Peptides against a protein of PDB entry 2AKA. Designs and how they scored, part 129

Target 1, 299 residues: chain A of PDB entry 2AKA
Amino acid sequence: MEDLIPLVNRLQDAFSAIGQNADLDLPQIAVVGGQSAGKSSVLENFVGRDFLPRGSGIVTRRPLVLQLVNSTTEYAEFLHCKGKKFTDFEEVRLEIEAETDRVTGTNKGISPVPINLRVYSPHVLNLTLVDLPGMTKVPVGDQPPDIEFQIRDMLMQFVTKENCLILAVSPANSDLANSDALKIAKEVDPQGQRTIGVITKLDLMDEGTDARDVLENKLLPLRRGYIGVVNRSQKDIDGKKDITAALAAERKFFLSHPSYRHLADRMGTPYLQKVLNQQLTNHIRDTLPGLRNKLQSQL

## One batch from the design tools (peptide; made by RFdiffusion4, then SolubleMPNN)

Design b2_p20_8_s3 (from b2_p20_8, 8 letters changed)
Fold by OpenDDE base, seed 3:
Structure b2_p20_8_s3 (fold): chain B 299 residues (1-299), chain A 20 residues (1-20)
Amino acid sequence: as target 1 above (299 residues)
Amino acid sequence: SLEDILQEMEEFIEELEKQQ
C-alpha cells in the first residue's frame, strides 16, 4: 500500500505548480506559535539537522511546506529548483533565506506564497508540516507597522480550513492561558478537534512548578492531547550540540522528572513525530474521499 | 499530471474500501 503522505505531497506539488487555488483544502498540519515558542527547533529535531533560518523576531516569513520522506539516503530538494539535491543542510538554510528575500525583499516583510522543501532521510517518518510565521505584536527593523495583522491574516488562510490540523506550539515557561498558539487554535477550532498541543521549554520552568496538568490534558483539554518536548537551548544550538545527544537528554529529562516520569513514554520529539505521522495518515484517509469528489466536480 | 494523481487517489480509496 502506497504511503498516503507521499500521495498528498504529490498533490501539494501539483497544486503549487498550477498556482494555488486558495480554495484547496488539502489535509495538512499547520504549525503555529508565538515568536521564540520553539517551532523551528521542533522541526529541526525531526530532521536531525540545523537547516531553518535563525535570528530574533520574525524568522519564518513565508509558509514552509516541509515534506519529510523516509529514505535510505539523506538529501533535500526544493520545488522552486527542481533537480538540485542538497546534501549540506547549511545550503538548505541559505536557500530558504535567499528564496524568502527574493519575494519579500530586504524589509523583512512576509509573503503568503509557500516554499516547498522535501527532505529525504533515514531518520524521519513520513510527515508533512506547514511552518507558519511566528505571531508577533512588535515590528522590528523595516517591518510594516501592521505586521501583526499581516501574520494573523496569513495564519488564518491555513488554520480556518476544515482539513487543516493545527500543531499549536506553546512554551511551558509562559502562561499557557495567554498562549498565542492556543488562542488562535481556539478561535478557529473551538471544540479542540483539529488541534495538537506541543509544550516546549519544560526544562526552563521555575523550580517547584510543572506543566503536569497541561500534559495530562486536564487544564485546557484538546481531543488530540498534548505532547511535551525539550529542545536544545539557543546556547546549545550556537555551540552546535548534536541533535542525537539532545534527544537523549530529552528522554532523560522526562524519565528523571518526578512530575513527568509517568508520562515519559508519551513525551519527547520521537513520540511527537510518530503521533503526527499517525494522525496525518488517518486524517488523509478520512478526508481523501471528500477531496476526490471536490476535485472531480471542478474538472 | 493532476489527472494521474487523482487516479492514484482513486486506486488508493478503492484499496482502503476493500480492506474494510
Scores: peptide ipSAE 0.127, ipTM 0.753, DockQ to the pose 0.092
Fold by OpenDDE base, seed 4:
Structure b2_p20_8_s3 (fold): chain B 299 residues (1-299), chain A 20 residues (1-20)
Amino acid sequence: as target 1 above (299 residues)
Amino acid sequence: SLEDILQEMEEFIEELEKQQ
């Protein structure tokens, strides 16, 4: 069976090149979450590299179409810089920042125009994610006062599409009932059919508390369930702690935690990546006939 | 090309239809 994810990647690139991205309901996974929910860390943990912009406030300011491709080689390519292979992931980070600033200016504004980044790596499964700006209520710097609504409107362009799966990233050390990710997901997917819950910061929960009921899908049921992850701490990121070591620590966390040990084989970043690959593949298979019919009607 | 991608999609769908 041909890898369906690479096929959709080619479609996505072709549609991006012709400017038709807005009208085609391509099977995709949109990543949503509040600021500091841990979205960027989840994506970097998939790649095993530090390559996303970091900072306080709104870090992702354009949609990032992140195409992960399993390969024997490790490099990145941007659609806007065809033929340039990036092997230094710090240069990837800098290119994202530069390309973001080129379009949005220095005011930390947002743009709906995607950045298309393909990462070839032996450490990834085939997976395409659309990283979206973090939801915020407070403008920072020279951001317009309506930045919250601009972000929301941008997210809605993706998550309202029927073929869009939603990766809702929520921190466990905050009230999940107030999760921005789960709220927006519930608004556009009231039956929880398209939403995958990711619970971050499980290691930062108060002593004597746990997210077991959430992870067991008992508190806020999603058809596609929840997966807990443990990202690197900010100190670990600043200290450039190796992601491989962090993934080992994550595994140890779940195995050693009394509340999560029984779930440990269905938790963590590697399991999340596998689940997303499988769900996206199945979703592409299910949606591709309808997509063909739509495309044929537009040609 | 977009045409090549569409052709790949059609081939894939035809394979799916043959399996059903």
Scores: peptide ipSAE 0.130, ipTM 0.760, DockQ to the pose 0.093
Fold by OpenDDE base, seed 5:
Structure b2_p20_8_s3 (fold): chain B 299 residues (1-299), chain A 20 residues (1-20)
Amino acid sequence: as target 1 above (299 residues)
Amino acid sequence: SLEDILQEMEEFIEELEKQQ
C-alpha cells in the first residue's frame, strides 16, 4: 500500500520535467483555503519543521507539490535543483522564495508553474499535497487588481480534475458559510465526494461557541468528513515555538474541551496525516487503472 | 524514464488485479 504514493511521485516528476502538467489527471490532493486560513501551518506541522514562506497577504504564489516520504534520514530536495540535499529547512524556505521570485518576479505575482519539493523524514507518512495560493479579494503590494481571479483560475486548473481530492482548510473563528475553501469545493464537488474538510483555529473561537456540529459532519456534510486541528499562533510561529510542543498542546485542547473530547481520537494533526495517507493511497488504487489507460492512449 | 514508470504501473496493476 505504501508504494503507491512513491509511484505517483515518480509520475509527477516525469510529467513536470516534460512540461505536461496540465494534461494529466494524476491522483492528488489539492490544498485550498483563504489567506490566513492556516494551510501553511498544517503542512509544516506534518513535517515538524518551519520551511514555508511566511508573511502578510499571498504567501504561496506558485503551486507547491509537496511530496512527503517516510525515510530514516531527514532532508529535502527540489526537482529544479537535482542532486542538492537540504538539511537546513530555513534554506528550503529560502529556495522556495528564490524559485518563486525567479518565475513571478518581485511584484508578488503568481504563476501556475509548480515547484516540486520532496521531503524525506522519519516523522512523516508518505503523502503528496499540492499547496495552492490562498484565495484573496485584496491585492497586496504590486499585485494586479484582478489577482483574485488569477488565483481562482489557477485553483480551478487543479480542483476541477476528477482525480483531484480537495483539502478544504477553513478557520473556525470565521463564518464557515463564508469559507472560501468550502465555497470552491462545493462549486466543483457539489456532492462532497472529493472534499476533506479541515477546521483550523478552534482555539480562537469565542467563549460559549464551538464547531461541534461541523466536526460531527452535521452542518455541511462531506462524505470524507471533517478534521479539526489547532495550529501554532502567529506569535508562537514568530517566537519559533517547537512544533512537537504545539502538537502536544493540540491534543490537550481536544481532550480538555467539553464539546470536542468525544471526538479527540479523530482530531488533530497526527490523525489528519494518517487519514490523508489512507485516503490518497485508496484514491490512487481506484484511479490507477483509468490513469494507465489514459497514459497508454497518449503514447 | 517515463516508459520505466509506466511499466512499473502496469506490473503493479496486474498484481492488484490478481489479489482481487
Scores: peptide ipSAE 0.129, ipTM 0.759, DockQ to the pose 0.093
Fold by OpenDDE base, seed 2:
Structure b2_p20_8_s3 (fold): chain B 299 residues (1-299), chain A 20 residues (1-20)
Amino acid sequence: as target 1 above (299 residues)
Amino acid sequence: SLEDILQEMEEFIEELEKQQ
């Protein structure tokens, strides 16, 4: 079972190289959320490294196919520069920025052309995620006035696919009933069969409020449920707080919080990684026979 | 090659069918 995710990664790389003319519904997890919902922080917490672009507004401007591979060594590789091993994750961030700007230009526009990044690490489970641009309503800088619709159309190319699971990232310190991630998930998955909820910023909720009812799957039920996480604050990121220390603080948060203590073993970034690995592995197993038949009919 | 990946998929499906 551990080899199923790497097998799908090889398929994904092969189709990216031939050009996406094959509308193949590959089993994958698309990550969706509003701007500043905490998506990039969740992905960096999986790797244990700072490697994603940072800034105000739209940070992710191309789909990022992030292939995590458990390995004895730690390095990254891009599909667009095969044979180059990155061991400095700051150089990984710079390569994402440079490759994004090469295609989109300087106007902070978006492109539907994916960046394919593979990360080998002893600290990850096998997992493939597609990070998508954050949903926005307000253009910034030289962005086109219809940027909201361009982002939405790009997201729909992924989340409408039957074999796509949806990781819906929502901040707890905002009205969850109005979450952009949960809205788009409900539009394409009205029965909540393909959606996994992630609740960020639980540490930033107003005093006397909590997200217990959401995390217990009682308010907005999803078949696959919700997982709460606590990311580093912007101050912690700017101060270069270690991710390992942040994961320990996250565990302490759930264990010490009166509303979340009873859920603590089903919360946090390490539990989220485990759940996503298991969900993706099972999903690949269930979809692989149908995918084989489709591929054989196209050869 | 794509053919090698398809062969690995076939082998895996055959193994799943034996476990059912």
Scores: peptide ipSAE 0.119, ipTM 0.747, DockQ to the pose 0.091

Design b2_p20_8_s4 (from b2_p20_8, 10 letters changed)
Fold by OpenDDE base, seed 3:
Structure b2_p20_8_s4 (fold): chain B 299 residues (1-299), chain A 20 residues (1-20)
Amino acid sequence: as target 1 above (299 residues)
Amino acid sequence: SLEEEIEELERFIEELKKKQ
């Protein structure tokens, strides 16, 4: 069962190589959320490295199929440059930027063509996520005026698939009822069967407010529930604060907070990673009978 | 070939199904 995620990774790579990426209903987790919701920080916290593009506006402009593989060694590989092992994660960031720009140009446009990145690490569980462009309403710079709709259409290509789980990333310091992530999830998964809620920025809530009701799954119930996380601040990222130290601070946050102490063992990035590994593994297992038939029909 | 790779993965899927 530990090998199910790597198996699907090989399928993803094979289908990516034949150009059938958009039509595949492979068991996967799509990551959705508004700009600055904390998606990239969650993914980097899983790896324990800074490797994703950063900036204002739309940073992720192509789907990033991030394949995390538990290994004794630490390195990254891209499907588009087979045989090259990256050990410097700054070079990984630069390659994502370069490969994005190669397809989209300099206008900060988007493309539905995925980038496939595999990261081997002793610090990760087997986990595959599809990082999607952050939802936005306002074009910046030379972005096309319909960029909001282009992003939405791209997201819909993934999240409408029945075998797609949705990691809905919402900041706690914003009205959850207005969460872009939860809105799109509710549109395509009205019964909340495929959606996992992640609540970021719990440390940035106003004094005297908390997200306890959300995290207890009482406000906007999801079958798969909610997991709170505390990411590094932008200041901490810019200051190159160690992710290990940030994970310790996250644990301390939940344990020390009166509203979250009782939930602390079901919160935080390490728990999220474990839950996603388990849910994806189980989801793959449940979809295996149908997967063969779909594969045969596409040959 | 890509087809051969897919066939191998399909065989592996069937093996995994039998173990479940």
Scores: peptide ipSAE 0.086, ipTM 0.719, DockQ to the pose 0.099
Fold by OpenDDE base, seed 5:
Structure b2_p20_8_s4 (fold): chain B 299 residues (1-299), chain A 20 residues (1-20)
Amino acid sequence: as target 1 above (299 residues)
Amino acid sequence: SLEEEIEELERFIEELKKKQ
């Protein structure tokens, strides 16, 4: 039997090529979070490379279908430039920026048209994520005044789909009751059946505070639970701190922290990758029966 | 079966490619 995630990747590519986007209900994981919640850092930590656009405000301005494929080689490919293999991940970042600007212009506007990026690497598990624009209430630069609503509407096109799992990314150093990610997830998944919680910035919490109750799934329970991660700081990212070193520091953080030590084997970026691979694989398997007929009816 | 469904999806993908 062929790998289920690559099978769905080929469906995604085929539908993208024919301009079918908004009405698709493919088994997928949509990544949601507020601005600066740490979404891009989580995705880069999976690859072990810096390859996503950086900056203040809204960085992701188009949906990014990120297809991670375990391979003996390391390179990236875009659906919009077939046959070009990228081995320099800075060039990958530049291509995302260029392709984004080609469609949205220079005004930092958004577009619902996805970018499809496939990354082959020996360091990844098979995993497909749809990175979505960060939720914001404040327009940046010359963005339209209704940008908050445009982003929300774009997110809703994905997260309302029955076969969409939601990776809700929330920073621990902010009030989780006010998490944009958890709010939108609760709106479309009130029973917490499709939502996976990621808690970032655990290392930036005030001394004497912790997110133990959240990570133990006691405060805001999700069927699929929560996974804590520690990302590089923005300063470390700008300074090009090695991701491997950051992952080692993350492991040390959980093992050494009195509130998290007992959870350490179920925390961190490597565990998150494993869980997402398993959850997506199982979700695809569960949704495959009748998927062809459902998809045919949407054409 | 799951195998049969996968085969149908593969055929469907090929049909979509013809529309490109």
Scores: peptide ipSAE 0.156, ipTM 0.779, DockQ to the pose 0.687; fails the geometry check
Fold by OpenDDE base, seed 4:
Structure b2_p20_8_s4 (fold): chain B 299 residues (1-299), chain A 20 residues (1-20)
Amino acid sequence: as target 1 above (299 residues)
Amino acid sequence: SLEEEIEELERFIEELKKKQ
């Protein structure tokens, strides 16, 4: 049987090419979270490379359809520049920035037009994620004063779709009850059927506090549960700390932490990637009959 | 079957490519 994720990737590419991305409820995972919640770090940890734009404020300004494909080779390809293989992931970052700026201009505005990036790597499982702009309340630079609402409206175009799973990324060192990611997820998925919680910054929690109740799915229950991760610090990113070393440190963190040791085998970036692969695969399988019927009606 | 669904989707993808 053909892998279901690559099949949907080809559908995504085809629809992107014809400009019909908005019309089909494709099975997908949308990544949502506040600015600095750690979304980009989670995605980079999957690839094991630094390749996403970084900075203060709104980093992702267009939806990024990130198609991870397990392969013996390591390279990236953009749908907008077919035939160019990127082996330097710094060039991937620069291309994302350039392509973003080409459409949005220099004012750091946003555009709903996706960037489609495929990454082949031996270090990834087949997984497609749609990275969405980080939710913000404060415009930066020359951003329009309504940028918060523009971002929200963009997110809603994805997360309101029934076949969209929501990867809600929330930092543990902030009040989770006030998580923008969990709020938007609850708005469109009140029963918590489509939402997967990711808790970042567990290593940055105050002494004597932990997110055990959240990670055990006892505080804000999601059907699909929560997975804790430990990302590289900004210092580690700036210092180009190896992601492999960071993943080892993450494992050590969970194993050594009194509150998380018992959960350690169900935590961390590698486990998250596995869970997302499985959930997306199953979700595609469940939605394919309906998708087929809809597509046939549009021929 | 899932296989039939996949085949139909593959055909659809090819048809979309022709419309580009």
Scores: peptide ipSAE 0.139, ipTM 0.770, DockQ to the pose 0.546
Fold by OpenDDE base, seed 1:
Structure b2_p20_8_s4 (fold): chain B 299 residues (1-299), chain A 20 residues (1-20)
Amino acid sequence: as target 1 above (299 residues)
Amino acid sequence: SLEEEIEELERFIEELKKKQ
């Protein structure tokens, strides 16, 4: 049985090349969250490499279609530069920055035009995610004063689609009731049918507090539930802490924490990756009949 | 069947590639 995720990847690439991306409701997972919620760190932990732009303010300024493909080799390819294989993930980061700046200009504006990046790795499961700009209320630098609304409009182009699953990334060390990710998800998915919750920064919660009720799906219930993760700290990133070591520390965190030990086998980045692979595969299977019919009507 | 749907999508992809 052909892996359904690679099949949809080929569709995504074909539509991106024709410039018809906006009209197709492809089965996909859009990643949403406030600025600094930990979205980029989750994606990098899947790959096991540092390859996403970093900095203060809006880091992701274009949608990034990240196609993870399990392979015996490790390299990356961009759709906009076919045939070039990247084995240095710092060069991948630089290419994302350069391609972003090429379209958005120098003013750190945003563009709805996706970057398509495929990463082959022995350390990944087949998984496609669309990383979206972080929601923010505060313009930084030369950003237009309406940047909040521009980001919102961009996100809505993805998350309003019926075949779009929503990976809502929220930090545990902030009021989850005020989570930008959960707010936008609830706006477009009021019944919580398409939303998967990710809770980051569990290690940064105040002593004597925990997110147990959220992780047990008791506080803000989602049909697809919540998965907690522990990302590398900014200090760990700056210190080039190995992602493998960080994943071991994450496992230790959940196992040793009194509030989370009973959930430990259903928490952490490896479990999240597995769940997302399964969710996306099943979602593709369920949507294929409708997709076929829609595509046939457009030929 | 799922297999038939996959085959149809693969044919569609190939047709799209020819338009590029």
Scores: peptide ipSAE 0.159, ipTM 0.782, DockQ to the pose 0.559

## One batch from the design tools (peptide; made by RFdiffusion4, then SolubleMPNN)

Design b2_p21_1_s1 (from b2_p21_1, 13 letters changed)
Fold by OpenDDE base, seed 2:
Structure b2_p21_1_s1 (fold): chain B 299 residues (1-299), chain A 21 residues (1-21)
Amino acid sequence: as target 1 above (299 residues)
Amino acid sequence: SEQQKLLEETLKEIDELLKTL
């Protein structure tokens, strides 16, 4: 089973190189959520490094195919610059920004062309995610007035695929009934079969409120359930708070909180990684016979 | 073609993995 995710990674790279990415329904997890929902922080917490672009508005402007590979070594590689090993994750961030700007220009536009990034690390489980642009209603800078619809159309290219799982990221300190992530997931997965809910910002909820009913899968039921996480605050990020220390603080948060203590073993970033690895592995196993037949028909 | 060879190699790899599942 350990080789299933690496196999799909090789398929993704091969199909990207030949321009066939649009026609193959590869088993994958697409990450969706509104701007500032905490998607980038979740992904960085998996790697244990700061490596994603930061800023106001739309940060992710191209799909990022993030391939995490458990390894004894720690480095990153991009498909667009094969053979270059990145060991400084600030250089990884700069390369994402440069490669994004090369295609989109300076107007902060979007492109549907993926960036393929592979990260080797002893701190990750084998996992492939497609990070998608954050949903927004407000254009920033020189963005076109229809940017909301352009983002939506881009997301639909991924989330409408039958073999696509959806990681729906929603902040707890906002009305979850109005979550952009859960709305788009419900539109394309009305029975909640392909959607995994992630609830961020649980530490930023108003006093006397909690997300217990959501996390217990009682409010908006998903077959695959919900996982709560606590990301670093913007102050913690600006202060360069270590991700390992943040993961320890997350564990302490769930264990100490009266509403979440009983859920603590099924919450937090490490548990989310395990669940996603398991879900993706099982999903690849279930879809691989169909994928094999489709590939054979193309010969 | 190079694409056809890659697909054939990929199919062989998939078939080998399917035998172990």
Scores: peptide ipSAE 0.293, ipTM 0.877, DockQ to the pose 0.428
Fold by OpenDDE base, seed 3:
Structure b2_p21_1_s1 (fold): chain B 299 residues (1-299), chain A 21 residues (1-21)
Amino acid sequence: as target 1 above (299 residues)
Amino acid sequence: SEQQKLLEETLKEIDELLKTL
């Protein structure tokens, strides 16, 4: 079973090389959420490194196919620069920015052409995610006035695919009924069959409020449920707070919180990573026969 | 094409994995 995700990674790389990326219904997890929902922080917490672009506005401007591979060594590789191993994750961040700017230019525009990044680490489970641009309504800088719709159209290219699972990232300190992630998920997955809810910013909720009903899957039920996480604050990120220390603080948060203590073993970034690995593996197993037949018919 | 060859190789890998499942 551990080999199914690496197999799909090879398929993704092969299809990316053929230029057929947008038309292939590969088993994958697309990450969706509003700007500042905490998507990038969730992904960085899986790796245990700071490596994603940071800033205000639209940070992710191309789909990022993030392939996590459990390995004895720690390094990253890009599909667009084969043979180059990155051991400095700051250089990984810079390469994402440079490769994004190469295609989109300086106007902060978007492109549907993916960046393929593979990260080998002893600290990860095998997991592939497609990080998508954050939903926004406000153009910044030289962005086109219709940037909201361009982002939406890009997201729809991924999330409308039947073999696409949706990781819907929503902040707890905002009304969940107004979550951009859950709105788009409900539009393309009205029965909640493909959607996994992630609730961030649980530590930033107002005193006397909690997301217990959401996390217990009682408010807006998803078949695959919800997982709460506590990311580093922006101050902690800027201060380069250690991710290991942040994961320990996250565990302590759930264990010590009266509303979440009973859920603590089904919460947090390590549990999310495990669940995503298992769900993706099972999803690949279920979809692979159909994918095989489709691919064979195209030969 | 090189792309077609890569696809065929990958399909073989899929078939091998499907036999073990």
Scores: peptide ipSAE 0.302, ipTM 0.877, DockQ to the pose 0.561
Fold by OpenDDE base, seed 5:
Structure b2_p21_1_s1 (fold): chain B 299 residues (1-299), chain A 21 residues (1-21)
Amino acid sequence: as target 1 above (299 residues)
Amino acid sequence: SEQQKLLEETLKEIDELLKTL
């Protein structure tokens, strides 16, 4: 059976090329979370490469449609520069920054116009994610005073769509009840049908505290549950710590932690990637008949 | 239009996949 995710990727590219991106309720996963929640680190851990912009404040300033494709070769392609293959992921990072700045200018503003990035890799499962700007409450630098609302409005364009799954990324070392990701998810998905919870920074929790109740789906129940992950520290990122070594450390963390050991086989980045691939595939299958009818009505 | 052709081609691909499900 031909993979359903590549079909949706072709649809996304086609609709992007014709300027109809915002009007189509394509089956997709939108990634939401506060600034510094660990969203970019989760995505980089899927690829096994450093390729996303880094820095203080708002890093993602345009929606990034990240299409992961399992392949024997490793390279990236942008929809805005067709035919150019990127094998250096640092050049991928620089291209994202340059293309973002080209549209948003130097004021670190945001734009709703997506960047479409396809990554071919032997280390990925087929998976499409839309990385969205991190939610913020306070403008920094030359950002518009209404930047919080601009980000919120941009997120709402994606997460209000019925065919959009929500990957809600929340740091465990912050009040999870007040998580910006879980709040926006609850607003648009009050029954928790479309939301997958990701809990980051489990290794940075205060001594004697844990997120066991959240990860066991007991505190804020989601139909699709929660998955804990451990990302590289900022020191590890700056030191260019290998992602493979970080994934091994993540596995060791869950296996050795008294509160998480019993959950360890349902935690970590590799398990998250598998779950997202399966959930997206099933979601595409379930929504494809309706999508077909909608597309036909537009002819 | 080029858009309509792309939509038609896409619909054909979807229909082929739906037959295999």
Scores: peptide ipSAE 0.287, ipTM 0.876, DockQ to the pose 0.498
Fold by OpenDDE base, seed 4:
Structure b2_p21_1_s1 (fold): chain B 299 residues (1-299), chain A 21 residues (1-21)
Amino acid sequence: as target 1 above (299 residues)
Amino acid sequence: SEQQKLLEETLKEIDELLKTL
């Protein structure tokens, strides 16, 4: 089973090279969330490196196929820059920005054309995620006035596919009933069969409030449940706080919090990685026979 | 075609994995 995610990675690379036939429903996890929901921070916490674009507004402007591969070495490779190994993750960030701008221009527009990034690291489990643009209602810069709908349409191209799992990232310090991530997930997955909830910003909730009922899957039930995480603050990111230290702080948060202590072993970034690896692996296994038949029919 | 060759190679890989499941 350890080779299932790498197999899908090869499929993704192959289909990206030939142009994806719209009909291929590859088993994947699409990451969805509102702007500033903490989506990029979750992904960086998986890698243990700062490598994603940051800023105000829409940060992710193209789908990012992020292929995490457990390895003894640490480096990144882009499909569009074959043979170039990136060991400086700041250079990875710059390449994402440059490649995004090359296609979208300087107007902060979006493109449905994926960037394929593979990260080899001893700190990751095998995991492939498709990072999608953050949902927003407010155009920034020279973005078209319909940018909200363009983003939505882009997301729908992924999340409507039956073999797409949805990682719905929602901040706890906002009304979860109004979560853009959970709304779009509910629209395309009304039974909550394909959706994994991630609750960020648990450390930023008002005093005397907690997300216990959500995390216990009692408020907005998802078959695959919810996992709470604590990301670095923007101040911590700007201060280049070490992600390892942040993960230790996250663990301490859950263990020390009266409302979450009993859940602490099923919370946090390391647990989320494990769950996503397992769920993706199982999902690939379950869908692989159907995928095989579909590929055979194209020959 | 290059596409067909890639599909054939991919199918072989899938078939090998399916034998282990």
Scores: peptide ipSAE 0.301, ipTM 0.881, DockQ to the pose 0.502

